# Designs tried in a protein design run: peptides against a protein of PDB entry 3OIQ. Part 105

Target 1, 212 residues: chain A of PDB entry 3OIQ
Amino acid sequence: KNRIFVSSSKDFEGYPSKAIVPVQFVALLTSIHLTETKCLLGFSNFERRGDQSQEDQYLIKLKFKDRGSERLARITISLLCQYFDIELPDLDSDSGASPTVILRDIHLERLCFSSCKALYVSKHGNYTLFLEDIKPLDLVSVISTISTKSTNSSKHSSSELISECDLNNSLVDIFNNLIEMNRDEKNRFKFVKLIHYDIELKKFVQDQQKVL

## One batch from the design tools (peptide; made by RFdiffusion4, then SolubleMPNN)

Design b1_p21_7_s3 (from b1_p21_7, 6 letters changed)
Fold by OpenDDE base, seed 1:
Structure b1_p21_7_s3 (fold): chain B 212 residues (1-212), chain A 21 residues (1-21)
Amino acid sequence: as target 1 above (212 residues)
Amino acid sequence: MTSVSDDTDDLVPEFKGIEIP
């Protein structure tokens, strides 16, 4: 079955009540929830949803049923946090309690762009998204990709590539949503409070603000 | 409402991994 690119987590409201659908999206990492019994990743594109929270719009479950899947989940969290410069407690402690990690509002300190492949799995109208694969995206690469507005659709062969257009549109939409949040005095999100706020990000935000 | 249901966990293929650039 072809993988579906998802631009909004509202798209899942129209999905079948009994299906397995491979999906892909790009979003910001907003939360990490690792306990003894589960591993969840929260992602958001910060799409406005009325009075609903804009965090954790994509709640992604990692398989966490056996020692092999638990180890893979812990390694995945460790590698993501190493890539995004997120401090974690030692997940490999030989002290027989698996460390609990609960991080929220990650986007208030770091823009952790991630390309996620997931499985939409539904039964009786309820659904769960399971992580299949994740690629963290470098912020400088994201900024360059949006700025260069690739008019060059190089026809690279059809079967595993997100359209470069779908990825770019979703990245632009995320930045536009963050700009709106930054303009709202009631919103906790501010670009100047990001730990990695530099001259490049400042210039990019100022240039995008002139187009909105 | 995203209900994380435990009843779907048996239908899930193996996680393929993480691609670090």
Scores: peptide ipSAE 0.086, ipTM 0.759, DockQ to the pose 0.570
Fold by OpenDDE base, seed 5:
Structure b1_p21_7_s3 (fold): chain B 212 residues (1-212), chain A 21 residues (1-21)
Amino acid sequence: as target 1 above (212 residues)
Amino acid sequence: MTSVSDDTDDLVPEFKGIEIP
C-alpha cells in the first residue's frame, strides 16, 4: 500500500472505519507519556481547531506489549530527547521500576520538528496511530529548507510518491501557525521563550512575519 | 477524546526505529 502524506489530523475524519493505512506527517513534538503500561508521543502542527488545545493533534502510540517493544520504546524516547536536548530522568536506572516520564507543552521551550511514519489503524469508527518510524529534524536544517526554495531535487530514488514539496509546505504551515500563536497575547507560545532562541531563528521569524 | 483502543495492537507490525540524521 502506498504511504499517504497527511497535512492535517482532520484528514483522519474521512478515513475508513475499518482499515490499516500507512501515513506520514511532519509535526512538532508536544508531549511524551511513558509509563509502565504505555508509551505515547503527542505531536502538533498547531492547526486552528476552534477553542480546543492545539497540542497533541497527533497522538501516536508506540507498541508496548512485551519487554522487547518496551525496550525499543524507551531507547526511542531516550534518543529523541538526546537529539532535542530534552532533560529526562535516567531511563537506565538499575532500580527494577521503569521510570515514568510525563512531559507536556514541549513546544513552549523547544521546537522539536519530527517526520513521522505511522499506521492509521481503525476499528468500529475509532482509530489509533502507531509509530513505524521517526526522523527528528534539525531546526537549522528546517529553517534553511524553508528559506531556500530547494531547487535541489537530489534524486533520492525512494518509490514513495511523497513530494519533498508536501514536507516543505507542512513545515511552512507549522511556522505560520507558530507566528500566529506568537502574535496572540493569550497564547502561551512565544519564540523569545524558546531555550534555543538564537540570532538565526530570530532573523528567520522576523523575515517570515513580513510575508504574513 | 481519541480513545487509544488496545483492540488494534495485534494488527500492528513492529516499530522499525528512529532515524537520527
Scores: peptide ipSAE 0.087, ipTM 0.759, DockQ to the pose 0.540
Fold by OpenDDE base, seed 3:
Structure b1_p21_7_s3 (fold): chain B 212 residues (1-212), chain A 21 residues (1-21)
Amino acid sequence: as target 1 above (212 residues)
Amino acid sequence: MTSVSDDTDDLVPEFKGIEIP
């Protein structure tokens, strides 16, 4: 089955009430919810949705049913948090109690861009997104990719027919949404409050603000 | 209304992993 690129989590409102559909999207990590019984990741592209919260637009479940899947979920969370410099409590508690991790509003402190492969699974008009694969994206690489409008189709691996255009368009849309949030005095998001706010990000935001 | 349904968990393939750049 071909994987579908998803630019909006509204696309799922038109999806079948009983299906399994492989999907891919790019979004910012907004929340982590790890308990004894479940592992959830929240993502958002901050698309405007009237008066609804712009957080957790993509709620993704990791499989968490047995010791093997639980271990894989914990390792995945640890590796994501290590990559994004997110401080976690030690998940390797020798004390037999699995640590609970609840992080929210991650985007207020860090821009954690992630390319996600997931399964849309529906049975009774309700759906769940299950994580298949995740790739964290470096912010410098994201900025460079948006700034360099399309000239290097450098030949690496002819097997992922998700157009570099769909990824790039979604990254631009996310930045445009963040710029609008930054301009809104009522919005908590501000670029200057990011822990990693530097001269490069400042310049990029200032240059994008002139086009909007 | 994002209702996470627990009843779908048996239909899901194994997680493949994380790709760190």
Scores: peptide ipSAE 0.089, ipTM 0.761, DockQ to the pose 0.565
Fold by OpenDDE base, seed 4:
Structure b1_p21_7_s3 (fold): chain B 212 residues (1-212), chain A 21 residues (1-21)
Amino acid sequence: as target 1 above (212 residues)
Amino acid sequence: MTSVSDDTDDLVPEFKGIEIP
């Protein structure tokens, strides 16, 4: 079955009420919710949705029903946090209670770009997105990818029907949305408040702001 | 409303992994 690239989580409103659809999207990690009973990741592209929160537009469930899946979810969270330099509250508390991690508004401190492969699963008009695979993206690589207009659309490795154009367009849209949020005085998001705000990101944002 | 339904957990393939660059 072909994987569908999703540019908006509104696309799921048109999806079948009973289906399993493999999807892929790129978004910023906005939240982590790890408890004793569940593991959820929130992602957003910050698409304007009226007065609705722009956070957690993609709520992704990790399988968390047995000790094997719980362990895999915890390792996945640890590796994502390590990659993005997200400080987790010490998971090593010698108290035999599984540590609860609730992080929100991650995008206010760190731009955690992630390419997600997920399964859209619906049964009764309601759907759940299950994480199938995740690739964290390096911000320097994201900036370089947007800055280099990929004029080399000429090497389709014939196995992923997802256009490099769809990924690039979504990355541009995310940055444009972040630029709009940064310009809004009421919005908490500011590029200068990012922990990793450097000269490269500053220059990139300034160059993108001239095109908008 | 994104309803995280528990009723779908058995239909889900195993998580393949994390691709660290």
Scores: peptide ipSAE 0.086, ipTM 0.759, DockQ to the pose 0.556

Design b1_p21_7_s4 (from b1_p21_7 with S1M D4V D14E S19Y)
Fold by OpenDDE base, seed 3:
Structure b1_p21_7_s4 (fold): chain B 212 residues (1-212), chain A 21 residues (1-21)
Amino acid sequence: as target 1 above (212 residues)
Amino acid sequence: MTQVSDETDDLVPEFKGIYIP
């Protein structure tokens, strides 16, 4: 089955009440919820939804019921946090108790861009997104991709072009939404409060702000 | 917020891990 690129988490409101649909999206990591019984990752593109919280627009489940799948979930969280330089408590503690990890509002300190592959699974109109794969994206690479694509329609295959255009459009939309949040005095998000706020990010934001 | 329903858990296998380069 072809994987569907999702630009908005509202798209799922139009999805079948009983289906299994492979999907892909790009978003910022906003939360991690790891317990003994479940692992949930929150993501957002910060699309405006009236007075609703813009956090956790995509809730992605890592399903485990056995020690093997639980270990794979824990390793996945450790690898993501290592990539994004997120400090975690020791997940491998010999204490026999599986440590609980609850992180929220990750986007207030770090821009953790991620390309996610998931299964949309619905039953009786209820749905869950199950993680299949995640690719963390480097912020410098994201900035470079947005900055360079304004000029080069290079002839790649039509299927690769669509996926690359969809990815780029979603990355631009995320930055535009973050710029709007940064301009809002009531919004907690500020670029200058990011731990990794540097001259490159500052310049990029200033250049994007002139177009908006 | 995206919905999460436990009634969908029977429809998918256990998590198989990811590749992070």
Scores: peptide ipSAE 0.449, ipTM 0.919, DockQ to the pose 0.871
Fold by OpenDDE base, seed 1:
Structure b1_p21_7_s4 (fold): chain B 212 residues (1-212), chain A 21 residues (1-21)
Amino acid sequence: as target 1 above (212 residues)
Amino acid sequence: MTQVSDETDDLVPEFKGIYIP
């Protein structure tokens, strides 16, 4: 079955009330909710949705029912947090108690760009997105990819890769949305408050602001 | 905001992990 690239979480409003659809999107990690019974990752592209919160536009479930699948979920969270320099409590505590991790508003301190593969699963009009795979994206690589309009569509026609155009368009849209949030005095998001705010990101934001 | 429904859990297998390079 072909994987569908999703540019907006509103696309799911038009999806079948009973289906299993493989999807892919790129977004910023906004939240982590790990408990004894569930693991949820929140993602957003910060698309404007009227007065609704722009956080957690994509809620992704890591389904576990046994200790093995729970361990895989915990390892996945640890690896993501290591990649993004997110401090977590020790998840492997010998105490036998599975630690609870609740992180919110991650995007206010760190831009955690992620390419996600998920299953859209619906029943009776309700749906859940289940994680299949996640690729963290380096911010320098994201900035370079947006700055270099890849006029060379390298014909890597591997049927499993997002089109370079779909990825680039979504990355541009995310940055444009962040620029709008940064300009809004009521919005908590500010680029200068990011822990990793450097000269490269500053220059990129200043150059992108001139196009909007 | 997306939905999360427990009614869908029986339609998919358990999480199999990811590869982070």
Scores: peptide ipSAE 0.450, ipTM 0.919, DockQ to the pose 0.865
Fold by OpenDDE base, seed 5:
Structure b1_p21_7_s4 (fold): chain B 212 residues (1-212), chain A 21 residues (1-21)
Amino acid sequence: as target 1 above (212 residues)
Amino acid sequence: MTQVSDETDDLVPEFKGIYIP
């Protein structure tokens, strides 16, 4: 099925008022909202949107109606948190109520790069993005991909290719936006406050700052 | 903030999990 790569969540303003469109984007995980009734993942590329919060530019719903689908949502959240080394409040509370997880501002502590496949679903001009798949991306791999200016277009088959260019451009744009946020004294985001801020990330940021 | 509408829930199946390699 033709999947559309989305570089901006503003693209959805031009989408049909009644449609089901497979989409894909890359963004940073910014929030997790898991309740008894809803599971939402917030993502952002930190595109400048005036004075609006740069968080949760993409809200992705994990739809569940039964205990089985709810369990799959919970497992998905646990696996993502395990991959990104995000501390979840004890989900194992023996209180027979499904624990509520509300994490916000994840990007202030960890850069959680994620490639998301979703369904854009609209009805009467309202829309929801439903999660189909999520691939967490390793930060070292992201840095290496941007740094190598990967000219190696491996000619994989023509019909589902997100151009390696679209992915790389979006990753570069995210880093550029983070660099701008880091330079803004009013912005809470600072690279030096990331838990995983190391010499490699420091060097990469310093090198990217010279190009901006 | 992206819109989330409960009106679209009838148009998609329940979440089936993800493949994390």
Scores: peptide ipSAE 0.453, ipTM 0.919, DockQ to the pose 0.816
Fold by OpenDDE base, seed 2:
Structure b1_p21_7_s4 (fold): chain B 212 residues (1-212), chain A 21 residues (1-21)
Amino acid sequence: as target 1 above (212 residues)
Amino acid sequence: MTQVSDETDDLVPEFKGIYIP
């Protein structure tokens, strides 16, 4: 079955009440919830959804029931946190209990752009997105991709079934939503509060703000 | 629609890890 690119988590409202559909999306990492029994990753495009929280628009489950799959989930979280320079609470190694990780509002400190492959699985109109793969995206690469309006990226990433247009449109939409949040005095998100806020990001945001 | 239902867990295999390049 071909993988479907998803531009909005609202698309799932039109999906079958009983299906397994491979999907792909690009979003910002907003939360990590790792316990002894479950791992959930929250992602968002920050689409306006009335009075609903703009966080965790995509909840992705890493399913584990055994120690092997739990270890793979923990390694995945550690690698993502290492890539994005996210501080994990010290794994108190001395309690024979599996350490719990609960991080929220990650986007308030770091822009963690991620390309996610997941299985949409539905039963009785309820659904879960199960993680198949995740690719963290470098912010400099994201900024360059949006800025250059890629009419000529002949560079071989021949394995991503996403149209370059779908990726670019989603990245632009995320930045536009973040710019609107930054302008809203009631919104906690501010670009100047990002730990990695530099001259390049500042210039990019200032240039995008003139078009909106 | 609730995101994340335990009723869907039996329809998918265990997590197999990711490839981070």
Scores: peptide ipSAE 0.453, ipTM 0.922, DockQ to the pose 0.718

Design b1_p21_8_s1 (from b1_p21_8, 9 letters changed)
Fold by OpenDDE base, seed 5:
Structure b1_p21_8_s1 (fold): chain B 212 residues (1-212), chain A 21 residues (1-21)
Amino acid sequence: as target 1 above (212 residues)
Amino acid sequence: SKLEEELIEKEKKLEELEEEE
């Protein structure tokens, strides 16, 4: 089936009450919830939703019903956290107990841009998003992509029909939303509080703030 | 693809079981 690019988590409000739809979006990782019985990833593009929390706008489930799926979920979390320099409590507790990881507000310390492929599955008007694939995005690469407006039409293989434009537009929208949050004195998000806040990010934010 | 169909069916069954808990 053709995968649908999703620019807003509100798009799901218009989706069929009984469907299975492959989707893709880009968002910031905001939360990790790994327990003995479930694995959830929270993502957000920080789209304004009135007075509602902008966190966890995309709640993504990882399959977690058997030892194989649990192992895959744990490996996925480990690899994501390694990529983003997120400190996990040692998952190798000798106790044989499945480690519990509850991280929230990840975006306050790290900008973890992620391109997610998921299955939208709905029944009776409720839906679940199941993770199919996740690609972490390097922040320097994200900044470079937005700054250059470069159609990197690298002629590599016609299999990812998701327009490079949709991804780039969503990345711009996320940064614009973060800039608005940074300007809001009531918002906890501040670029200067990011652990990886450097001269490049500072310059990029300053240049984007002049356009907004 | 057959693999995509099998994945979709597995995820659908997964959801149906999560609604029962």
Scores: peptide ipSAE 0.023, ipTM 0.577, DockQ to the pose 0.056
Fold by OpenDDE base, seed 4:
Structure b1_p21_8_s1 (fold): chain B 212 residues (1-212), chain A 21 residues (1-21)
Amino acid sequence: as target 1 above (212 residues)
Amino acid sequence: SKLEEELIEKEKKLEELEEEE
């Protein structure tokens, strides 16, 4: 089954009202919502949508119906947070309540690039995105990938349904959107407020800003 | 047919996923 690469969450407005479509996108992790009854991940590419919030443009549901799926969701959240160095609030083990995690605006402190595989599922025009797979992307690797491909229009082989070009274009678009947000005095996003803001990221942003 | 099997598998997977909502 061909997986569709999605560059915008607006693409889903044109999707069938009753379908199951395997999709893939790359975006920044913006929110985590883990409760006793659900697990949701919010992602965004920060595409401008008029007056709509740029956060949580991709709301991804994790299966959360049985002890197995709940455990998998909790492990997934733990591994993502460990990878991105996200401090989970101390899951106070002293309250016999299942650990609740509600994080928002993650992108204001950390750039958590993620390649997501999901199932688009619709029945009556409404849709849900179910997580199939998630690959966290290292920021240094993202910067390197964008920097190296700006020079190589190399015709790499047409055999992977998701062109390495689509991934790169989306990564570039995300950075361009972040640069625009950083330039906007009204926007809360600032690169200098990122916990991991270093000389490499600073240089990369400065070099991209000269092209925009 | 392979198409009917794929449709049945999609419907079943849709029901399983809708029951998940």
Scores: peptide ipSAE 0.023, ipTM 0.514, DockQ to the pose 0.042; fails the geometry check
Fold by OpenDDE base, seed 1:
Structure b1_p21_8_s1 (fold): chain B 212 residues (1-212), chain A 21 residues (1-21)
Amino acid sequence: as target 1 above (212 residues)
Amino acid sequence: SKLEEELIEKEKKLEELEEEE
C-alpha cells in the first residue's frame, strides 16, 4: 500500500480538499482525550509554527461509533498508557459510567515516541486523521537509532515502505526541537523534569547539543 | 484501480462517520 511518510503536519495544508490518503508519521504523544462520545490522541514533533501552540500538531481520531469501536479505543488507550507508565484513573470503575480521561502536556513528564499510521480524510477543505495503527517506541531504542549512524539498511521486510532514513530524520528533528525548547527560558519543557530522566538520556542530550 | 475503489469505499464509510457526529 502506498503510505506517505509525513515529516510535518503542515504538509496537510497542501493536500486535496476531497481525498483519502494513507499517511504515517513519528511524533511524541502530547494529549489523550477519552470521553463517553469521542477518543482523540494529540501528537507533536514540536516544529516551530510561530506563536502557535506546539502541542497537538497531529490530532488523531479513534473510531468511536459503536460498542466494538469504543472498546477498541479504550483498549488502545489502556495499552499505550501501560507501555508509557501513564497512570490512568481506573477504567473499570463499577459505577457503569465510562471514565473520562483528559491528559494534556504529556511530553512535559514523559517522552512518548509513537509511530502512527493514519488515514487523512478530507471533505470541503476540512480534514480528519483517523488512527489505523500505533506503535509505541522505546526511548532507549530511539536514542540508539539516532546515535548509530546506521547506514545498515537491514532489509526488514519490503512491506514497510518507510525509509529508515525518514524515520531517523524525524526522530533527530524532534530531539533538536526539544533541545531548543529546553534552552528557551520561556518554554515549560525541560529534560530534567522528565520522570524517566536518567544518565543515558542526559549524556545523549549533551552529545546532541554539541552538534546544534 | 482496486486500490482506488477501496479508497472510495473507505471515503464513503468515513463520510458516514463524520455525519453521525
Scores: peptide ipSAE 0.019, ipTM 0.542, DockQ to the pose 0.051
Fold by OpenDDE base, seed 3:
Structure b1_p21_8_s1 (fold): chain B 212 residues (1-212), chain A 21 residues (1-21)
Amino acid sequence: as target 1 above (212 residues)
Amino acid sequence: SKLEEELIEKEKKLEELEEEE
């Protein structure tokens, strides 16, 4: 089955009430919820939804049904947090209690761009997104990709099923949404409050703000 | 917060879906 690229989490409102659909999207990591019984990742593209929260637009579940799936979930969280320099408590602590990790509003401190593959699974009109794969994206690479209008078909035969256009459009949309949030005095998001806010990001934001 | 309520409601819908599998 072909994987569907999803540009908005509203697209799921039009999906079948009983289906399994492989999907892919690009979004910012906004939350991590790891307990003894669950592992959830929140993502957002910060699309305007009227009075709805812009956070956790994509709630992604990791399978957490047995010790093997729990271990895989914990390793996935550890690797993701290591890549984004997110400090976690030691998940391997010899204290027989599995550590609980609840992180929210991650986007207020770090821009954690992620390409996610998931299974949309629906039953009776409700749906769950199960994580299949996650690729963290480097912010410098994201900025370069947006800044260089894709004229270089680098012949990297990356078997990535995403059209280069769909990826680029989603990354641009996310940055445009962040720029709008940064301009809103009521919005908590500010680029200058990011831990990794540097001269390159500052320049990029200033240049994008002139086009909007 | 409205955000916490929406997260709780999403989590609750996810629990209901898992209990039905």
Scores: peptide ipSAE 0.021, ipTM 0.554, DockQ to the pose 0.297

Design b1_p21_8_s2 (from b1_p21_8, 10 letters changed)
Fold by OpenDDE base, seed 3:
Structure b1_p21_8_s2 (fold): chain B 212 residues (1-212), chain A 21 residues (1-21)
Amino acid sequence: as target 1 above (212 residues)
Amino acid sequence: SKNFEEQLKKMEELEELEEKE
């Protein structure tokens, strides 16, 4: 089955009430919810949704039903947090209690761009997104990709199922949404409050703000 | 593939369990 690129989580409102659809999107990591029984990742592109929260627009479940799936979920969280320099409590604590991790509003401190592959699973009009694969994206690489607009048809293997155009458009849309949030005095998001706010990001934001 | 259909079925079964919690 062909994987569908999703530019908005509103696209799921038009999806079948009983289906399984492989999907792919790019978004910012906004939340991590790891308990004894569940593992959820929240993502957002910060699309304007009227009075709805812009957080957790893509709520992704990790399979958490047996020791093997729980271990895989914990390893996935650890690797993501290591990549994004997110401090976690030790998940391997000798004290038989699985540590609970509840992080929210991650985007207020770090821009954690992620390319996600998921399965859309629906029944009776309700749906769940299950994680299949996640690729963290480096912010410098994201900035360079948006800035160069170059279809560098670098001969890297034809197996990334996303159109480079769809990925680039979604990355631009996310940054445009963040710029709008940064301009809004009522919005908590500010680029200058990011832990990794540097001269490169500052310059990029200033240059993008002139085009909007 | 048969493996894909089996994975899909397992995920549908998981959704049904989570809606009941």
Scores: peptide ipSAE 0.028, ipTM 0.644, DockQ to the pose 0.056
Fold by OpenDDE base, seed 4:
Structure b1_p21_8_s2 (fold): chain B 212 residues (1-212), chain A 21 residues (1-21)
Amino acid sequence: as target 1 above (212 residues)
Amino acid sequence: SKNFEEQLKKMEELEELEEKE
């Protein structure tokens, strides 16, 4: 089965009530929920959805059914946090409790762009997304990708591969949504509050704001 | 395919376990 690129988590409303569909999306990491019994990653494109929270639009489950899957989940979280410079609460090794990590609103401090591969699994109209693969994206690389492709709108390469165009369009849409959030005085998101807010990001945002 | 239904069943069983924990 070909992997489907998903631009919106609303696309799942049109998906079969009983299916397994391999999907891929790009989004910002918004939450991490690691407990003794489960591991969830929240992602968002910050699409406007009426009165619904713009956070956790993609809730992705990591398999957490045995010691092997639990270990893989914990390693995945550790590697993601290391890559994005997310401080995990000190997993005080002295409490014999499994390390619990509950992080929310990650996007308020760090832009954690991630390309996710998942399995959409549905039964009786309900669905779950299971993580298959995750690729963290470097913000400098994201900015460079958006900046360079704004000039190449003319190659419709009709290859069945998740088009480099779909990825870029989604990255642009995310930034546009973040710019709108930044302009909204009621929105908690502000670029200047990001820990990694630098001259490059500032310039990029200023240049994108002139086009919007 | 028989493989698809078997995979679906395994994923449904996994989901039902993760919802109970």
Scores: peptide ipSAE 0.028, ipTM 0.624, DockQ to the pose 0.058
Fold by OpenDDE base, seed 1:
Parts: sequence; structure tokens; C-alpha cells
Structure b1_p21_8_s2 (fold): chain B 212 residues (1-212), chain A 21 residues (1-21)
Amino acid sequence: as target 1 above (212 residues)
Amino acid sequence: SKNFEEQLKKMEELEELEEKE
């Protein structure tokens, strides 16, 4: 089955009540929930949903049923946090209890762009998204990709059927949504509060604000 | 691929177990 690119988490409302669909999206990491029994990642593109929270629009489960899957989940979280420079509480606490990690509102401090491959699994109208693959995206690379209007259709292998257009459009939409949030005085999100806010990001945001 | 169909089946079985907990 071909992997479907998802631009909105609302697309799942139209999905079959009993299906397995490979999907892909790009979004910002908003939350990490790692307990003794579950591992969840929250993502958002900050699409306007009325008065609903714009966080965790994509709730992704990591398999967490055996020691092998638990280990994989923990390694995945550690690698993501290392890549995004997210401080985890010391996972090495000598208390033989598996450390609990609960991080929320990650986007308020760090823009953690991620390309996710997941399985949409539905039964009786309920669905879950299971993580298959995650690629963290470098912010400088995201900015450069949006700024370069060059449809350099670099023939990256025909097997990753994400149209470079779908990825780029979603990245633009995310930034536009963040710009709108930054303009809203009621919204907690502000670019100047990001830990990694630099001259490059400042200039990019200023240039994008002129197009909106 | 046979591997993809097997992964899909495992994910379906996994979800069916989580709905029961």
C-alpha cells in the first residue's frame, strides 16, 4: 500500500472505522509521555481548531508491551531528546523504577520539526497511530528548504513518494500558524522565548510575516 | 511485502489488546 501524506490530523475523521493505513506527516513535537507502561509522543501543526488546544493534534503511540519494545521506545526518546537538546531528568536514577518522563508544551521553548511515519489502525471508529519511523529535522535545513523556492526536484529515490511539495507546504503552513500564534497576545507561543532564537530565525520570521 | 502485512497484523492485534485494557 502506498503511504499517504497527511496535512491535517482532521483527515483521520474521514478514515475507515476499520482499517490499517500507512501515513506520513510533518509536525512539531509538543509532548513526550514515557511511563512504566506507555510511551506517547504528541505532535502538532497548530492548525486552527476553534477553541480546542492546538497541542497534541497527532498523538503517536510507541509499542510498549515487552522488554524489547520498551527498550526501543526508551532509545527513541533518548535519541530525539539528544538531537533537539531536550534535557531529560536523569534516566539513571538508582531507584530501580523506570524513570517517568512527562514533557509538555515543548514548542514553547524549542521548534522540534519531525517527519513521522505511522500506522493508522482503526477498529469500531476508534483509531491509534503507531510510530513506524521518525526523522528529526534541523531547523536551519527547514528554513533553507522553505526559503529556496527552487523546485529542485532532486531525484531522491522514487520510493519515498512524499512529494517534496507536500512536505514543503506543510512546513510553510506550520510556520504560518506559528506566526499567527506569535501575533495573538492570548497565545503563549512567542518566537523570542525560544531557547534557540537567533538572528537567522528572526530574519526568516520577519521575511515570512511580510508574505502573510 | 509479506513483512509489511505481518507488521500490519501485529499492529491490529496490539490495538485490540489496548482496547481491552
Scores: peptide ipSAE 0.028, ipTM 0.654, DockQ to the pose 0.055
Fold by OpenDDE base, seed 5:
Structure b1_p21_8_s2 (fold): chain B 212 residues (1-212), chain A 21 residues (1-21)
Amino acid sequence: as target 1 above (212 residues)
Amino acid sequence: SKNFEEQLKKMEELEELEEKE
């Protein structure tokens, strides 16, 4: 089955009430919920949804039912957090209790761009997104990609024709939404409060703000 | 593929068990 690129989590409202659809999206990591029984990742594009919270627009489940899947989930969380410089409590504590990790509002401190492959699974009108694959994106690489409009047509003939256009458009949309949030005095998001706020990000935001 | 459908069925069975806990 072809993987569907999803530009908005609202697209799922139009999806079949009983289906399994491979999807892909790009979003910012907003939350991590690791308990003894569940592992969830929250992502958002920060699309305006009226008065609703803009966090966790994509709630992604990691399989967490057997020792193998739990281990994979924990490793996935650890690798993501290492990549984004997110401090986790030591998951390796010799205490036989699996540590609970609850992180929220990650986007207030770090822009964690992620390309996610997931399975949309619906039954009786409810759906869940199960993580299939995740690729963290480097912020410098994201900024450079948007700035250069470089269709790097890497001629690698593998059938993952995710239009580089869809990815780039989603990245632009996320930044535009963040710029709007940064302009809103009521919004907690501010670029200057990001731990990794540097001259490059500052310049990029200033240049994008002139176009909006 | 049959393997994909079997994996998906396992994920659906997994979801129904997560809603009960």
Scores: peptide ipSAE 0.027, ipTM 0.636, DockQ to the pose 0.057

